# Ledger of designs, part 53: peptides against a protein of PDB entry 5VVV

Target 1, 276 residues: chain A of PDB entry 5VVV
Amino acid sequence: FLCGVVEGFYGRPWVMEQRKELFRRLQKWELNTYLYAPKDDYKHRMFWREMYSVEEAEQLMTLISAAREYEIEFIYAISPGLDITFSNPKEVSTLKRKLDQVSQFGCRSFALLFDDIDHNMCAADKEVFSSFAHAQVSITNEIYQYLGEPETFLFCPTEYCGTFCYPNVSQSPYLRTVGEKLLPGIEVLWTGPKVVSKEIPVESIEEVSKIIKRAPVIWDNIHANDYDQKRLFLGPYKGRSTELIPRLKGVLTNPNCEFEANYVAIHTLATWYKSN
Target 2, 276 residues: chain A of PDB entry 5VVV as posed
Amino acid sequence: FLCGVVEGFYGRPWVMEQRKELFRRLQKWELNTYLYAPKDDYKHRMFWREMYSVEEAEQLMTLISAAREYEIEFIYAISPGLDITFSNPKEVSTLKRKLDQVSQFGCRSFALLFDNIDHNMCAADKEVFSSFAHAQVSITNEIYQYLGEPETFLFCPTEYCGTFCYPNVSQSPYLRTVGEKLLPGIEVLWTGPKVVSKEIPVESIEEVSKIIKRAPVIWDNIHANDYDQKRLFLGPYKGRSTELIPRLKGVLTNPNCEFEANYVAIHTLATWYKSN

## One batch from the design tools (peptide; aimed at target 1 Y160)

Design b2_p23_5 (made by RFdiffusion4)
Pose (drawn by RFdiffusion4):
Structure b2_p23_5 (pose): chain A 276 residues (1-276), chain P 23 residues (1-23)
Amino acid sequence: as target 2 above (276 residues)
Amino acid sequence: SEEELEEDLELIENAEELAEEES
């Protein structure tokens, strides 16, 4: 069961030294996972096809090392959604070559994120693929095979919370396609009824497990402050029923950008991780 | 609802605009 932090916000990402202290903290409080997915670390998203330079690679390996040294599972995320051409094989291959490079840093766990992308395709893609959801699942699956079908592997759908489902959660062509076609070994990230969910009703998640055919992994935006300059969140982890732990694969908290402000955010996530 | 959808989209746009200003 996956529990911990996703560094998944827009803005100045954390540095290696802050992530070491993060791992030591996750262990002192018995959490198991860290998802690396900062939106503005350019090679994660903006320039996803680009390989890490020599010194960048030294940094990532030293990072994946301290993750094992503290026994925090490290999941690496990549976001090709902005401009990838799903049908073109050179494009599919560059993704593998990039995911290969990071596999050789010590990485066993991977994620493909597709949040916040223009919902339609290029002229070339609309031929080989029936729908937008078809294209993503095809590449997510093909990639899931190539890496030797890894232990933990996440998929973040374009429709990743209740508000974002067209027309509703239950009879959505995008969501329908995912639950049926996406492989049973691949986890699905979900964010609650809204992007920043005030509460997560047990009925809403049971409802979602209907069409995804899984217990989804929560990408929790409760303490995220990247959207309002004036705002910071030092409150407790709240509005999440303890009765959820049995029904979910996990909860990864996407916290404040200011690293040291995240003490309460992670500790309260940790106490609630107990109690179920 | 539609209003809630617009609010959520606005939060995303704000996050992008702030990130651009920082850069």

Design b2_p23_5_s1 (made by RFdiffusion4, then SolubleMPNN; from b2_p23_5, 8 letters changed)
Fold by OpenDDE base, seed 2:
Structure b2_p23_5_s1 (fold): chain B 276 residues (1-276), chain A 23 residues (1-23)
Amino acid sequence: as target 1 above (276 residues)
Amino acid sequence: SEKEREEDLEMIKKAKELAEKER
C-alpha cells in the first residue's frame, strides 16, 4: 500500500530542504511514499525532453539519497503529454534517455502522467493509433518494459476523475482501453468523483476498479489550493471511509502549496491509514 | 454532470494562470 504525498500542484515547487523535511515527517508518521510531480518544474513537464544539468543532477541524487535514508519510496514522474508525438521513435527514445538519466541518480520507481492535457492526437499519431488511450498505453507499456518492469510504476490517465470521464466512468472507452491494454504491473492513479473530491464513496472506487481492472492509487486533491490563493485548507483528511483501504493500492495526498501548512493534512492521513 | 466538468476545468485553468503570474 502506497501512502504519502504527491508534489503535484501548479506554482512554485518545494525547495530541496522542504522535500527532505517532508521525508523525515513521512517516516516519523509511518508513511512510505513521495511522488515527484511538480507541474512547474520545467524538466518534468514543459521541457520534459531536456536532460538535467550537472548541478540539477547533483540535487536530484542528493534528494533521492535522502528519501532512501528515511525509507521513503521516491517515485519520479514525467508529464510528456503537452507536446509528445507518440508515434515518433525519436520522441520515445528521448523519453527513454531522460528516464535512464534519472535511473542513474538511483531512482527505481517511475510514473508517466497524462493529466491536464487536450484529449486529442496529432495527425501522425492518428495514422498509427486507434485512440488517444491506445497511444498512451503503448508508450507507457514500452517504457515500463524498457526500464526492466520496476516494482512501482504509475500511470495517470487523462480521464483521472469522474467529471472527466466520457460519457461516464463505467462506460468510458478511454478507461476501458486502459484497463484492457495497460500491463497489469502498472498502477493507475485516480482522483475520485471530481478534481477536488469532498467525498470519495466506496461505490465510486468499486466502479472505477472494475473498468481499469485493478485497484487504483488515489491522487487526492482534498488539500490542494493551487487553484485559489485565498484557500488554505488546514482541516483533517476526511470524507474517505477506512473501508477504502482494502480496495486501494494507495493514497497520495496533493496538499497545500505552502509547505508549512500541511502538518495536519499529512498527519491526519497517517492516522486514517493506521486506523484500519 | 457537464456543469461539474466545466467547474473542474475552470479550477485547473485558474491554477495554470496563477502559476504563470509567479514566473
Scores: peptide ipSAE 0.626, ipTM 0.943, DockQ to the pose 0.939
OpenDDE base, seeds 1, 3, 4, 5: peptide ipSAE 0.619, 0.593, 0.617, 0.618; ipTM 0.943, 0.939, 0.943, 0.943

Design b2_p23_5_s2 (made by RFdiffusion4, then SolubleMPNN; from b2_p23_5, 6 letters changed)
Fold by OpenDDE base, seed 1:
Structure b2_p23_5_s2 (fold): chain B 276 residues (1-276), chain A 23 residues (1-23)
Amino acid sequence: as target 1 above (276 residues)
Amino acid sequence: SEEERKEDLELIERAKKLAEEEK
C-alpha cells in the first residue's frame, strides 16, 4: 500500500530542504511514499525533453538519497503529454533518455502523467493509434518494459476522475482501453468522483476498479489549494472510509502549496491509514 | 454531469492562471 504525498500542484514547487523535511515527517508518521510531480518544475512538464544539468542532477541525486535514508519510496513523475508525438520514435527515445538519467540518480520508481492535457491527437498519431488511450498505453507499456518493469510504476490517465469520464466511468472507452491494454504491473492514479473529491464512496472505487481492472492509487486533492491561494485547507483527512484501504493500491495526498500548512493534512492521513 | 465537468475544468484553469501570475 503506497501512502504519502504527491507534490502535484501548480505554482512554485517546494525547495529541496522542504522535500527533505517532508521525508523526515513521512518516516516519523510511518508513511512510505513521495511522488515528485510538481506541475511548474520545467523539466517535469513544460520542458520534459530537457536533460537535467550537472547542478540539477546533483540536487536530485541528493534528494533521492535522502528519501532512501528515510525509507521513503521516491517516485519520479514526468508529464510529456502537452506536446509529445506518441508515434514519433525520436520522442519515445528522448523520454527513455530522460528516465535513464533519473535512473542514474538512483531512482527506481517512476510515473507517466497524462493529466490536464487536450484529448486531441496530432495527425501523425491519428494515423498510428486507434485512440488517445491507445497512444498513451503504448508509450507507457514501452517505457515500463524499457526500465525493466520497476516494482512501482504509475500511470495518470487523462480521464483521472469521474467528471472527466465520457460518457461515464463504467462506459468510458478511454478507461476500457487503459484497463485492457495497460500492463498489469502498472498502477493507475485516480482522484475520485471529481478533481477535488469531498467524498470518495466505496462504490465509486469499485466502479473504476472494474473498468481499469485493478485497484487504483488515489491522487487525493482534498487539501489542494493551487486553484484558490486565498484558502488554506487545514482540516483533517476525511470523507474517505477506512473500508477503502483494502480496495486501493495507495493514497497520495496532494496538499496545500504552502509547505508549512500541511501538518494536519499529512498527519491525519497517517492516522487514517493506521486506523484500519 | 456536464456542469460538474465544466466546474472541474475551471478549477484546473484557475490553478494554471494563478501559477502563471506567480512567475
Scores: peptide ipSAE 0.653, ipTM 0.951, DockQ to the pose 0.935
OpenDDE base, seeds 2, 3, 4, 5: peptide ipSAE 0.633, 0.611, 0.634, 0.643; ipTM 0.947, 0.945, 0.949, 0.950

Design b2_p23_5_s3 (made by RFdiffusion4, then SolubleMPNN; from b2_p23_5, 7 letters changed)
Fold by OpenDDE base, seed 4:
Structure b2_p23_5_s3 (fold): chain B 276 residues (1-276), chain A 23 residues (1-23)
Amino acid sequence: as target 1 above (276 residues)
Amino acid sequence: SKEELEEDLELIKQAIKLALEEK
């Protein structure tokens, strides 16, 4: 069970010292996972093709080493979906090289994120792939296999919540393709019925699990505040029955952008997780 | 314990203060 934090918000990423402090807190609270997915890290999303500089590499190596010291699984995410051409072997090779670089930093767990992108393929991809889901699954499977089938590999679908599913969760051709064709060792991220799910009913998890043919990892935006800079979500982790725990592969909270605002959020997630 | 709770409350207060300084 993956339980911890995804740094997955828009806005100013956490500094390395905050991330190290996070690992210390995660360990203390018996959480086990950090997903590196800061939307405004240029080399994570907008410039995903760009290799890390020597200085950036040193920072990431240090961060990954710190995660290991605190027994936190460091999952490196990349979000190539803004402008990747899935059918282009050079793009696939570029993605491989980027993940090879991160592997050299000591990272062993990875995620491919296709959230917050247009549900359209370019002309070249339309000639090769029958759907956007097929393109995403193809590259995801290829990368997963290329990396030697790491123990933890995550996929974030473009339809990552109930409200983004067309026509709905249970009938989504996109999610059906994901479920059918995504290799079984790849985990699927899900935010619940909504992007920000006030509640995640058990039935909603059963529904998505059926179509994706696996228990999802919750990317939980309950405390996310990147969409409203005037708000801090300082409340407890709530609206999630503990009955979800046996039905999930994990929960990663994507909390407030302000690092120190997340004490209650993360601590109460840990309490929730341990209450099963 | 009550003491542990008081310590946690102080940590939360500090966290909130720091969070407000990050805004």
Scores: peptide ipSAE 0.225, ipTM 0.768, DockQ to the pose 0.026
OpenDDE base, seeds 1, 2, 3, 5: peptide ipSAE 0.199, 0.164, 0.148, 0.169; ipTM 0.764, 0.732, 0.727, 0.748

Design b2_p23_5_s4 (made by RFdiffusion4, then SolubleMPNN; from b2_p23_5, 7 letters changed)
Fold by OpenDDE base, seed 4:
Structure b2_p23_5_s4 (fold): chain B 276 residues (1-276), chain A 23 residues (1-23)
Amino acid sequence: as target 1 above (276 residues)
Amino acid sequence: SEKEREEDLKLIENAIKLAEKER
């Protein structure tokens, strides 16, 4: 069971010292996972093709080493979906090289994220792939296999919550394709019925699990505040029955952008997790 | 619902726009 934090918000990423402090807190609270997915890390998303500089590499190596020190699984995410051409072998090779670099930093767990992108494929991709889901699954499977089928590999679908499923969760052709064609060893991220789910009913997890043919990892935006600078979510982790735990592969909270605001969010997630 | 989808899209749009202002 993956339990911890995803740094998955828009806006100013956490600094390395905050991330190290996070690992210390995660270990102390018996959480086990950090997903590196800051939207405004330029080389994570906007410039995903660009290799890390020597200085950036040193920072990431240090961060990954710190995660290991605290027995936290460091998952490196990349979000190529803004402008990747799935059918272009050069794009695939570029993605491979980027993940090879991160592998050299000592990272062993990875994620491909296709959240917050348009559903449109370019003309070249439309000639090769039957759908957007087919394109995403193809590259995800290829990368997963290329990396030697790492123990932890995550996929974030474009339809990552109930409201984004067309026509709905259970009938989504996109999620059906993901469920049918995504390799079984790849985990699927899900935010619940909504982007910010006030509640995640058990039935909603059963519904999505059926179509994706696996238990999801919750990317939990309950404490996310990147969409409203006037709000801090200081309340406890709630609206998730502990009955979800046996039905999930994990829960990663995407908390407030303000690192200092997240004590209650993360601590109460830990309490929730340990209560089952 | 379509309304809920639009609300969720607006959250993302807001997050992106706010982040752009921080750059």
Scores: peptide ipSAE 0.643, ipTM 0.950, DockQ to the pose 0.946
OpenDDE base, seeds 1, 2, 3, 5: peptide ipSAE 0.642, 0.633, 0.622, 0.027; ipTM 0.949, 0.947, 0.947, 0.666; seed 3 fails the geometry check

Design b2_p23_6 (made by RFdiffusion4)
Pose (drawn by RFdiffusion4):
Structure b2_p23_6 (pose): chain A 276 residues (1-276), chain P 23 residues (1-23)
Amino acid sequence: as target 2 above (276 residues)
Amino acid sequence: DEDDEKAREFYKERVEEELEELS
């Protein structure tokens, strides 16, 4: 069961030294996972096709090392959603070559994120693929095979919270396609009824497990401050029923951008991780 | 509700900026 932090916000990402202290903290409080997905670390999203330079690689390996040294599972995320051409094979290949490079840093766990992308396709894609959801699942599956079908592997859908489902959660062509076509070994990230959920009703998640055909992984935006300059969140982890742990694969908290402000955010996530 | 509205607006704007830069 996956529990911990996703560094998944817009803005100045954390540096290696902050992530070491992060791993030591996750262990002192018995959490198991860190998802690397900062939106403005350019090679994660903006220039996803680009390989890490020599010194960048030295950094990532030293990072994946301290993750094992503290036994925190390290999941690497990549976001091709902005401009990838799903049908073109050279494009599919560059994604593998990039995911290969990181596999050789010590990385076993991977994620493909598709949040916040323009919902339609290029002229070339609309032929080979029936719908937008078809294209993502095809490449997510193909990639899931290539890496030797890894232990943990996440998929973040374009429709990733209740508000964002067209027309509703239950009868959504995008969501219908995912639950049926996406492989049973691939996890699905979900964010609650809204992007920043005030509460997560047990009925809402049971409802979601209907169409996804899985217990989804929560990408929790409760303490995220990247959207309002004046705002910071030092409150407890709340509005999440303890009765949820049995019904979910995990909860990764997407916290404040200021690293040291995240003490309460992670500790309260940890105490609640106990009690179920 | 206010936080959610602001987050949706901000994230939409950031995606538009990214697309503009790629163009």

Design b2_p23_6_s1 (made by RFdiffusion4, then SolubleMPNN; from b2_p23_6, 12 letters changed)
Fold by OpenDDE base, seed 4:
Structure b2_p23_6_s1 (fold): chain B 276 residues (1-276), chain A 23 residues (1-23)
Amino acid sequence: as target 1 above (276 residues)
Amino acid sequence: DELNEIAIKFLKKKREEELKKLK
């Protein structure tokens, strides 16, 4: 069970010292996972093709080493979906090279994220893939296999919540393709019925699990505040029955952008997790 | 709900900004 934090927000990323402090807290609270997915790391998303500089590499190596020190699984995410041509072998090789670099930093867990992108494929991809889901699954499977089938590999679907599913969760051709074609060792991220789910009913998890043919990892936006700079979410982790725990592969909270605001959010997640 | 609507609007805006920067 993956339980911890995803740094998955837009806005100023946390500094290395904050991330290290996070790892200390995660360990102390018996959480085990950190997903590196800051939207404003340009080499994570917008300029995903670009290799990390020597300086950036040193920082990431240090960060990954710190995670290891605190026995936190460091998952490196990349979001190539803004402009990748899935059918272009050069794009695939570029993605492989980027993840090879991160592997050299000591990272052993990875995620491919296709959240918040257009559903449309370019003409070249349409000639090769039956659907957008097929294209995403193809590259994800290939990368997963290329990396030697790491123990933890995550996939974030474009339809990552109930409201984004067309026509709905249970009938989504996209999610059906994901469920059928995505290799079983790859985990699927899900935010619940909504982008920001006040509640995640058990039934909703059963529904999505059926179509994706696996228990999802919750990317939980309950405490996310990047979408409204006037709000801080200081309340406890709530609206998730502990009955979800045996039905999930994990929960990663995407909390407030302000690192110091997240004590309650993360601590109460830990309490929730340990209450099972 | 309100939060979800705000979030969706925000994400759309961010995506548009990203795409503009990539042009």
Scores: peptide ipSAE 0.711, ipTM 0.961, DockQ to the pose 0.926
OpenDDE base, seeds 1, 2, 3, 5: peptide ipSAE 0.705, 0.705, 0.707, 0.706; ipTM 0.960, 0.963, 0.960, 0.960

Design b2_p23_6_s2 (made by RFdiffusion4, then SolubleMPNN; from b2_p23_6, 10 letters changed)
Fold by OpenDDE base, seed 2:
Order: sequence, then structure tokens, then C-alpha cells
Structure b2_p23_6_s2 (fold): chain B 276 residues (1-276), chain A 23 residues (1-23)
Amino acid sequence: as target 1 above (276 residues)
Amino acid sequence: DELNEIAIKFLKERREEELKKLK
């Protein structure tokens, strides 16, 4: 069971010292996972093709080593979906080289994210793939296998919550393709009925689990505030029955951008998890 | 609800900005 934090927000990413402090807290509270997915780290998303510099490499190596020190699983995410051509072997090789570099930093867990992108393909990809889901699954499976089928590999669908499913969760051709064709060892991220889900009912998890053919990992935006700089979410982790725990592969909270605001959010997630 | 409406609008705007910068 993956339980911890995803740094998945827009805005100023956390600094290395904050991330190290996070690892200390996660260990203390008996949580076990950190997903690196800061939207405004350019080499994660907008400029995903760009290799890390020597200085950036040293920082990431230090960060990954720190996670290991505190027994936190460090998952490196990349979001190539803004402008990747899935059918272009040069693009695939570029993605492989980027993840090879991160592997050299000591990273052993990875994620491919296709959240918050347009639901379409370019002309070249349309000639090769039957749908957008087929293209995403193809590259995800290939990368997963290329990396030697790591123990933890995550996929974030474009339809990552109920609101984004067309026509709905249970009848989505996109999610059906993901469920049927994504290799079984790859985990699927899910955010619940909404982008910001006040509640995640057990029935809603059963519904999505059926179509994706596996228990999801929750990317939880309950405390996310990147979308409104006037708000801080200081309340407890709530609206999730502990009955969800045996029906999930994990929960990763995407909390407030302000690192110092997240004590209650993360601590109460830990309490929730341990209460089962 | 209000939060979801704000969030969806924000995400759409950010994506549009990103795509514009990549062109």
C-alpha cells in the first residue's frame, strides 16, 4: 500500500530542504511514499526532453539518497503529454534516455503522467494508433518493459476523475482501453469523482476498479490549493471511509503549495491509514 | 461545486499557457 505525498501542484516547487523535511515527517508518521511531479519543474513537463545538468543531477541524487535514508519510496514522474508524438521512435528514445539518466541517480520507481492535456492526437499518431488511449498505453508499456518492469510504476490517465470521463466512468472507451491493454504490473492513479473530491465513496472506487481492472492509487486533491491562491486547506483528511483501504493500492495526497501548511493534512492522512 | 469549477478553469488556463509557450 503506497501512502504519502505527491508533489503534483502548479506553482513554486518545494525546495530540497523542504522535501528532506517531508521525508523525515513521512517516516515518523509511518508513511512510505513520495511522488515527484511538480508541474512547474520544466524538465518534468514542459521541457521533458531536456536532460538534467550536472548541478541538477547532484541535487536529485542527494534527494533520492535522502528518501532512501528515511525509507521513503521515491517515485520520479515525467509528463511528456503536452507535445510528444507517440508514433515517433525518436521521441520514445528521448524519453528512454531521460529516464535512464534518472535511473543513474538511484531512482527505481517511476510514473508516466498524462493529466491535464488535450484529449486528441496529431495526424501522425492517428495513422498508427486507434485512439489516444492506445497511444498512451503503448508508450507506457514500452517504457515499463524497457526499465526492467520496476516494482512500482504508475500511470496517470487523462481521464483521471469522474468529471473527465466520457461519457462516464463505467462506459469510458478510454478507461476501457487502459484497463484492457495497460500491463497488469502498472498502477493507475485516480482522483475520485471530481478534480477536488469532497468525498470518495466506496461505490465510486468499485466502479473505476472494474473498468481499469485493478485497484487504483488515489491522487488526492482534498488539500490542493494551487488553483486558488486565496485559500489554504488546513482541515483534516476526511470524506474517505477506511473501508477504502483494502480496495486501493494506495493514497498520495497532493497538498497545499505552502509546505508549512500541510502538517494537519499529512498527519491526519497517516492517522486515517493506521486506523484500519 | 465551486472548488471544482475554479480548479477546472485554472487547469485549463495553465494548459493553454503551456501550449502557447511551446509554439
Scores: peptide ipSAE 0.712, ipTM 0.965, DockQ to the pose 0.897
OpenDDE base, seeds 1, 3, 4, 5: peptide ipSAE 0.709, 0.703, 0.712, 0.705; ipTM 0.961, 0.960, 0.962, 0.961

Design b2_p23_6_s3 (made by RFdiffusion4, then SolubleMPNN; from b2_p23_6, 11 letters changed)
Fold by OpenDDE base, seed 1:
Structure b2_p23_6_s3 (fold): chain B 276 residues (1-276), chain A 23 residues (1-23)
Amino acid sequence: as target 1 above (276 residues)
Amino acid sequence: DELNEIAIKFLKKRTEEELALLK
């Protein structure tokens, strides 16, 4: 069971010292996972093709080593979906080289994210793939196999919540393709019925699990505040029955942008997890 | 709900801005 934090927000990313402090807190609270997915890290999303510099490499190596020191699984995410051409072998090779570099930093767990992108393909991709889901699954499977099928590999669908599913969760051709064609060792991220799910009913998890043919990992936006800079979410982790735990592969909370505001959010997630 | 609508609006805006910068 993956339980911890995803740094998955828009806004100024946390500094390395904050991330190291996070690992210490996660270990202390008996959580086990950190997903690196800061939207405003240019080399994570907008400029995903660009390799890390020598200085950036040193920082990431140090960060990954720190995660290992605190027995936290470090998952490196990349979001190529804004402008990748799925059918172009050069694009696939570029993605492989980027993940090879991160592997050299000591990273062993990875994620491909296709959240918050347009639900369409370019003309070249339409000639090769029958749908957007087929294109995403193809590259994800290829990368997963190329990396030697790591123990932890995550996929974030473009339809990552109930409200984004067309026509709905149970009838989504996109999610059906993901469920049928995504290799079984790859985990699927999900935010619940909504982008910000005040509640995540057990029945809603059973519904999505059926179509994706696996238990999802919750990307939980309950404490996310990047979308409203006038709000801080300081309340406890709630609206999730502990009956969800045996029906999930994990829960990763995407909390407030302000690092110091997240004590209650993360601590109460830990309490929730341990109460099962 | 209100929060979900605000979030969706924000995410769509950010995606559009990012795509515009990449062109």
Scores: peptide ipSAE 0.733, ipTM 0.968, DockQ to the pose 0.930
OpenDDE base, seeds 2, 3, 4, 5: peptide ipSAE 0.728, 0.726, 0.731, 0.725; ipTM 0.969, 0.966, 0.968, 0.967

Design b2_p23_6_s4 (made by RFdiffusion4, then SolubleMPNN; from b2_p23_6, 12 letters changed)
Fold by OpenDDE base, seed 2:
Structure b2_p23_6_s4 (fold): chain B 276 residues (1-276), chain A 23 residues (1-23)
Amino acid sequence: as target 1 above (276 residues)
Amino acid sequence: DELNEIAIKFLEEKTKEELEKLK
């Protein structure tokens, strides 16, 4: 069971010292996972093709080593979906080289994210793939296998919550393709009925699990505030029955952008997890 | 709800801005 934090917000990323402090807190509270997915890290998303510099590499190596020191699983995410051509072998090879570099930093867990992107394929991809889901699954499976089938590999669908499913969760051709074609060793991220889900009912998890043919990992935006800088979410982790725990592969909270605001959010997630 | 609507609008705007910068 993966339980911890995803740094998955827009805005200024956390600094290395904050991330190290996070790892210390996660260990203390008996949580086990950190997903690196800061939207405004250019080499994570907008300029995903660009290799890390020597200086950036040193920082990431230090960060990954720190995670290991505190027994936190460090998952490196990349979000190539803004402008990747799935059918272009050069693009696939570029993605492989980028993840090879991160592997050299000591990273062993990875994620491919296709959240918050255009739902249309380019002309070249339309000639090769039957749908957007087929294109995403193809590259995800290939990368997963290329990396030697890591113990932890995550996929974030474009339809990552109920609101984004067409026509709905249970009837989505996109999610059906993901469920049928994504290799079984790859985990699927899910955000619940909504982008910001006040409640995640057990029935809603059973519904999505059926179509994706596996228990999801929750990317939880209950405390996310990047969408409104005038709001801080200081309340406890709530609206999730502990009955969800045996029905999930994990929960990763995407909390407030302000690192200092997240004590209650993360601590109460830990309490929730241990209460089962 | 209100929060969900604000969040969706924000994400759509961010995606648009990112795509424009990549052109």
Scores: peptide ipSAE 0.704, ipTM 0.965, DockQ to the pose 0.931
OpenDDE base, seeds 1, 3, 4, 5: peptide ipSAE 0.026, 0.031, 0.678, 0.028; ipTM 0.550, 0.549, 0.957, 0.510

Design b2_p23_7 (made by RFdiffusion4)
Pose (drawn by RFdiffusion4):
Structure b2_p23_7 (pose): chain A 276 residues (1-276), chain P 23 residues (1-23)
Amino acid sequence: as target 2 above (276 residues)
Amino acid sequence: EEDEEILEVWEEKEEEFKEELES
C-alpha cells in the first residue's frame, strides 16, 4: 500500500539535499513512497524527450541511492502530454530511450502523467486511434510491457477528479475506455471530487472504482500552495475518512512548495496512515 | 469556478516557464 509525498507542483522544485531530508522524515514516520513529478523541472515535462546530462545523471543516481538507503520507494514520473504524437513510432521510441536512461539510475518504479493537456489530437493521431483515451492507454500499456512490467507503475488520466469528468464520473467515454483497456498491473491516480478536494466521500471513491475497475491512488492536493502566492497550509490532514485506507491503493500528498512548511502536512498524513 | 481559477494560474505559470526556456 503506497503512502507518502508527490513533489508534483508548479514552481521551483526541491533540491537533492531537501529530498534527502525528506526521505529521512518519511522513514521516521513510516511512509513508503516518493513520486518525483515536479512540473517545472524541464526534463520531466517541457523537454521530456531530452536525456539527462552527465552531471544531471550523477545527481539522479545519488538521489535514487539515498532512497534505498532509507528504503523509500522512488517512482519516477514523465509527462509527454503536451506535444507527443502517440501514433508516430519515433516518438514512442524516444520515450522508451528516456525511460531506459532513468531505469539505469536504479529506478524500478515509473509513472506516466497526462493531467492538464489540450483534450484533442493531431491530424496524424486521429487516424490510427479511435479516441483520445485509446491513444494514452496504448502507449501506457506498450511502455508498461517494455520496462519488464514493473512492480509499481502509475497512470494519471486527463480526467483526474470528479469535476473534470465529461459529462459525469459514471458514463464518461474517456473514463469508460481506461477501466476496460488499461492493464490490471497499472495504477490510476485520482485527485478527489475536485482538483483540491475539501473532502473525499467514501461514496465518491467507491463510485470511481466502478469505472476504473481498481482502487485508485490519490494524488492529494489538500496542502498544495502553488496556485495562490499569498497562501500556505500548516493545517492537519483532514476531510479524509479513516475508512478509506481499505478502499485505496494509496495516497501521495502534493504539499506546499516551501519545503520546511510541510512538517504538519506529512506528520498528520503519517498518523492517519496508522489507525488503518 | 474554484477549479477554473486554479487552472488559469497553472496555465500562466507554465507559459511563463516556456518563455523563460526559449529566452

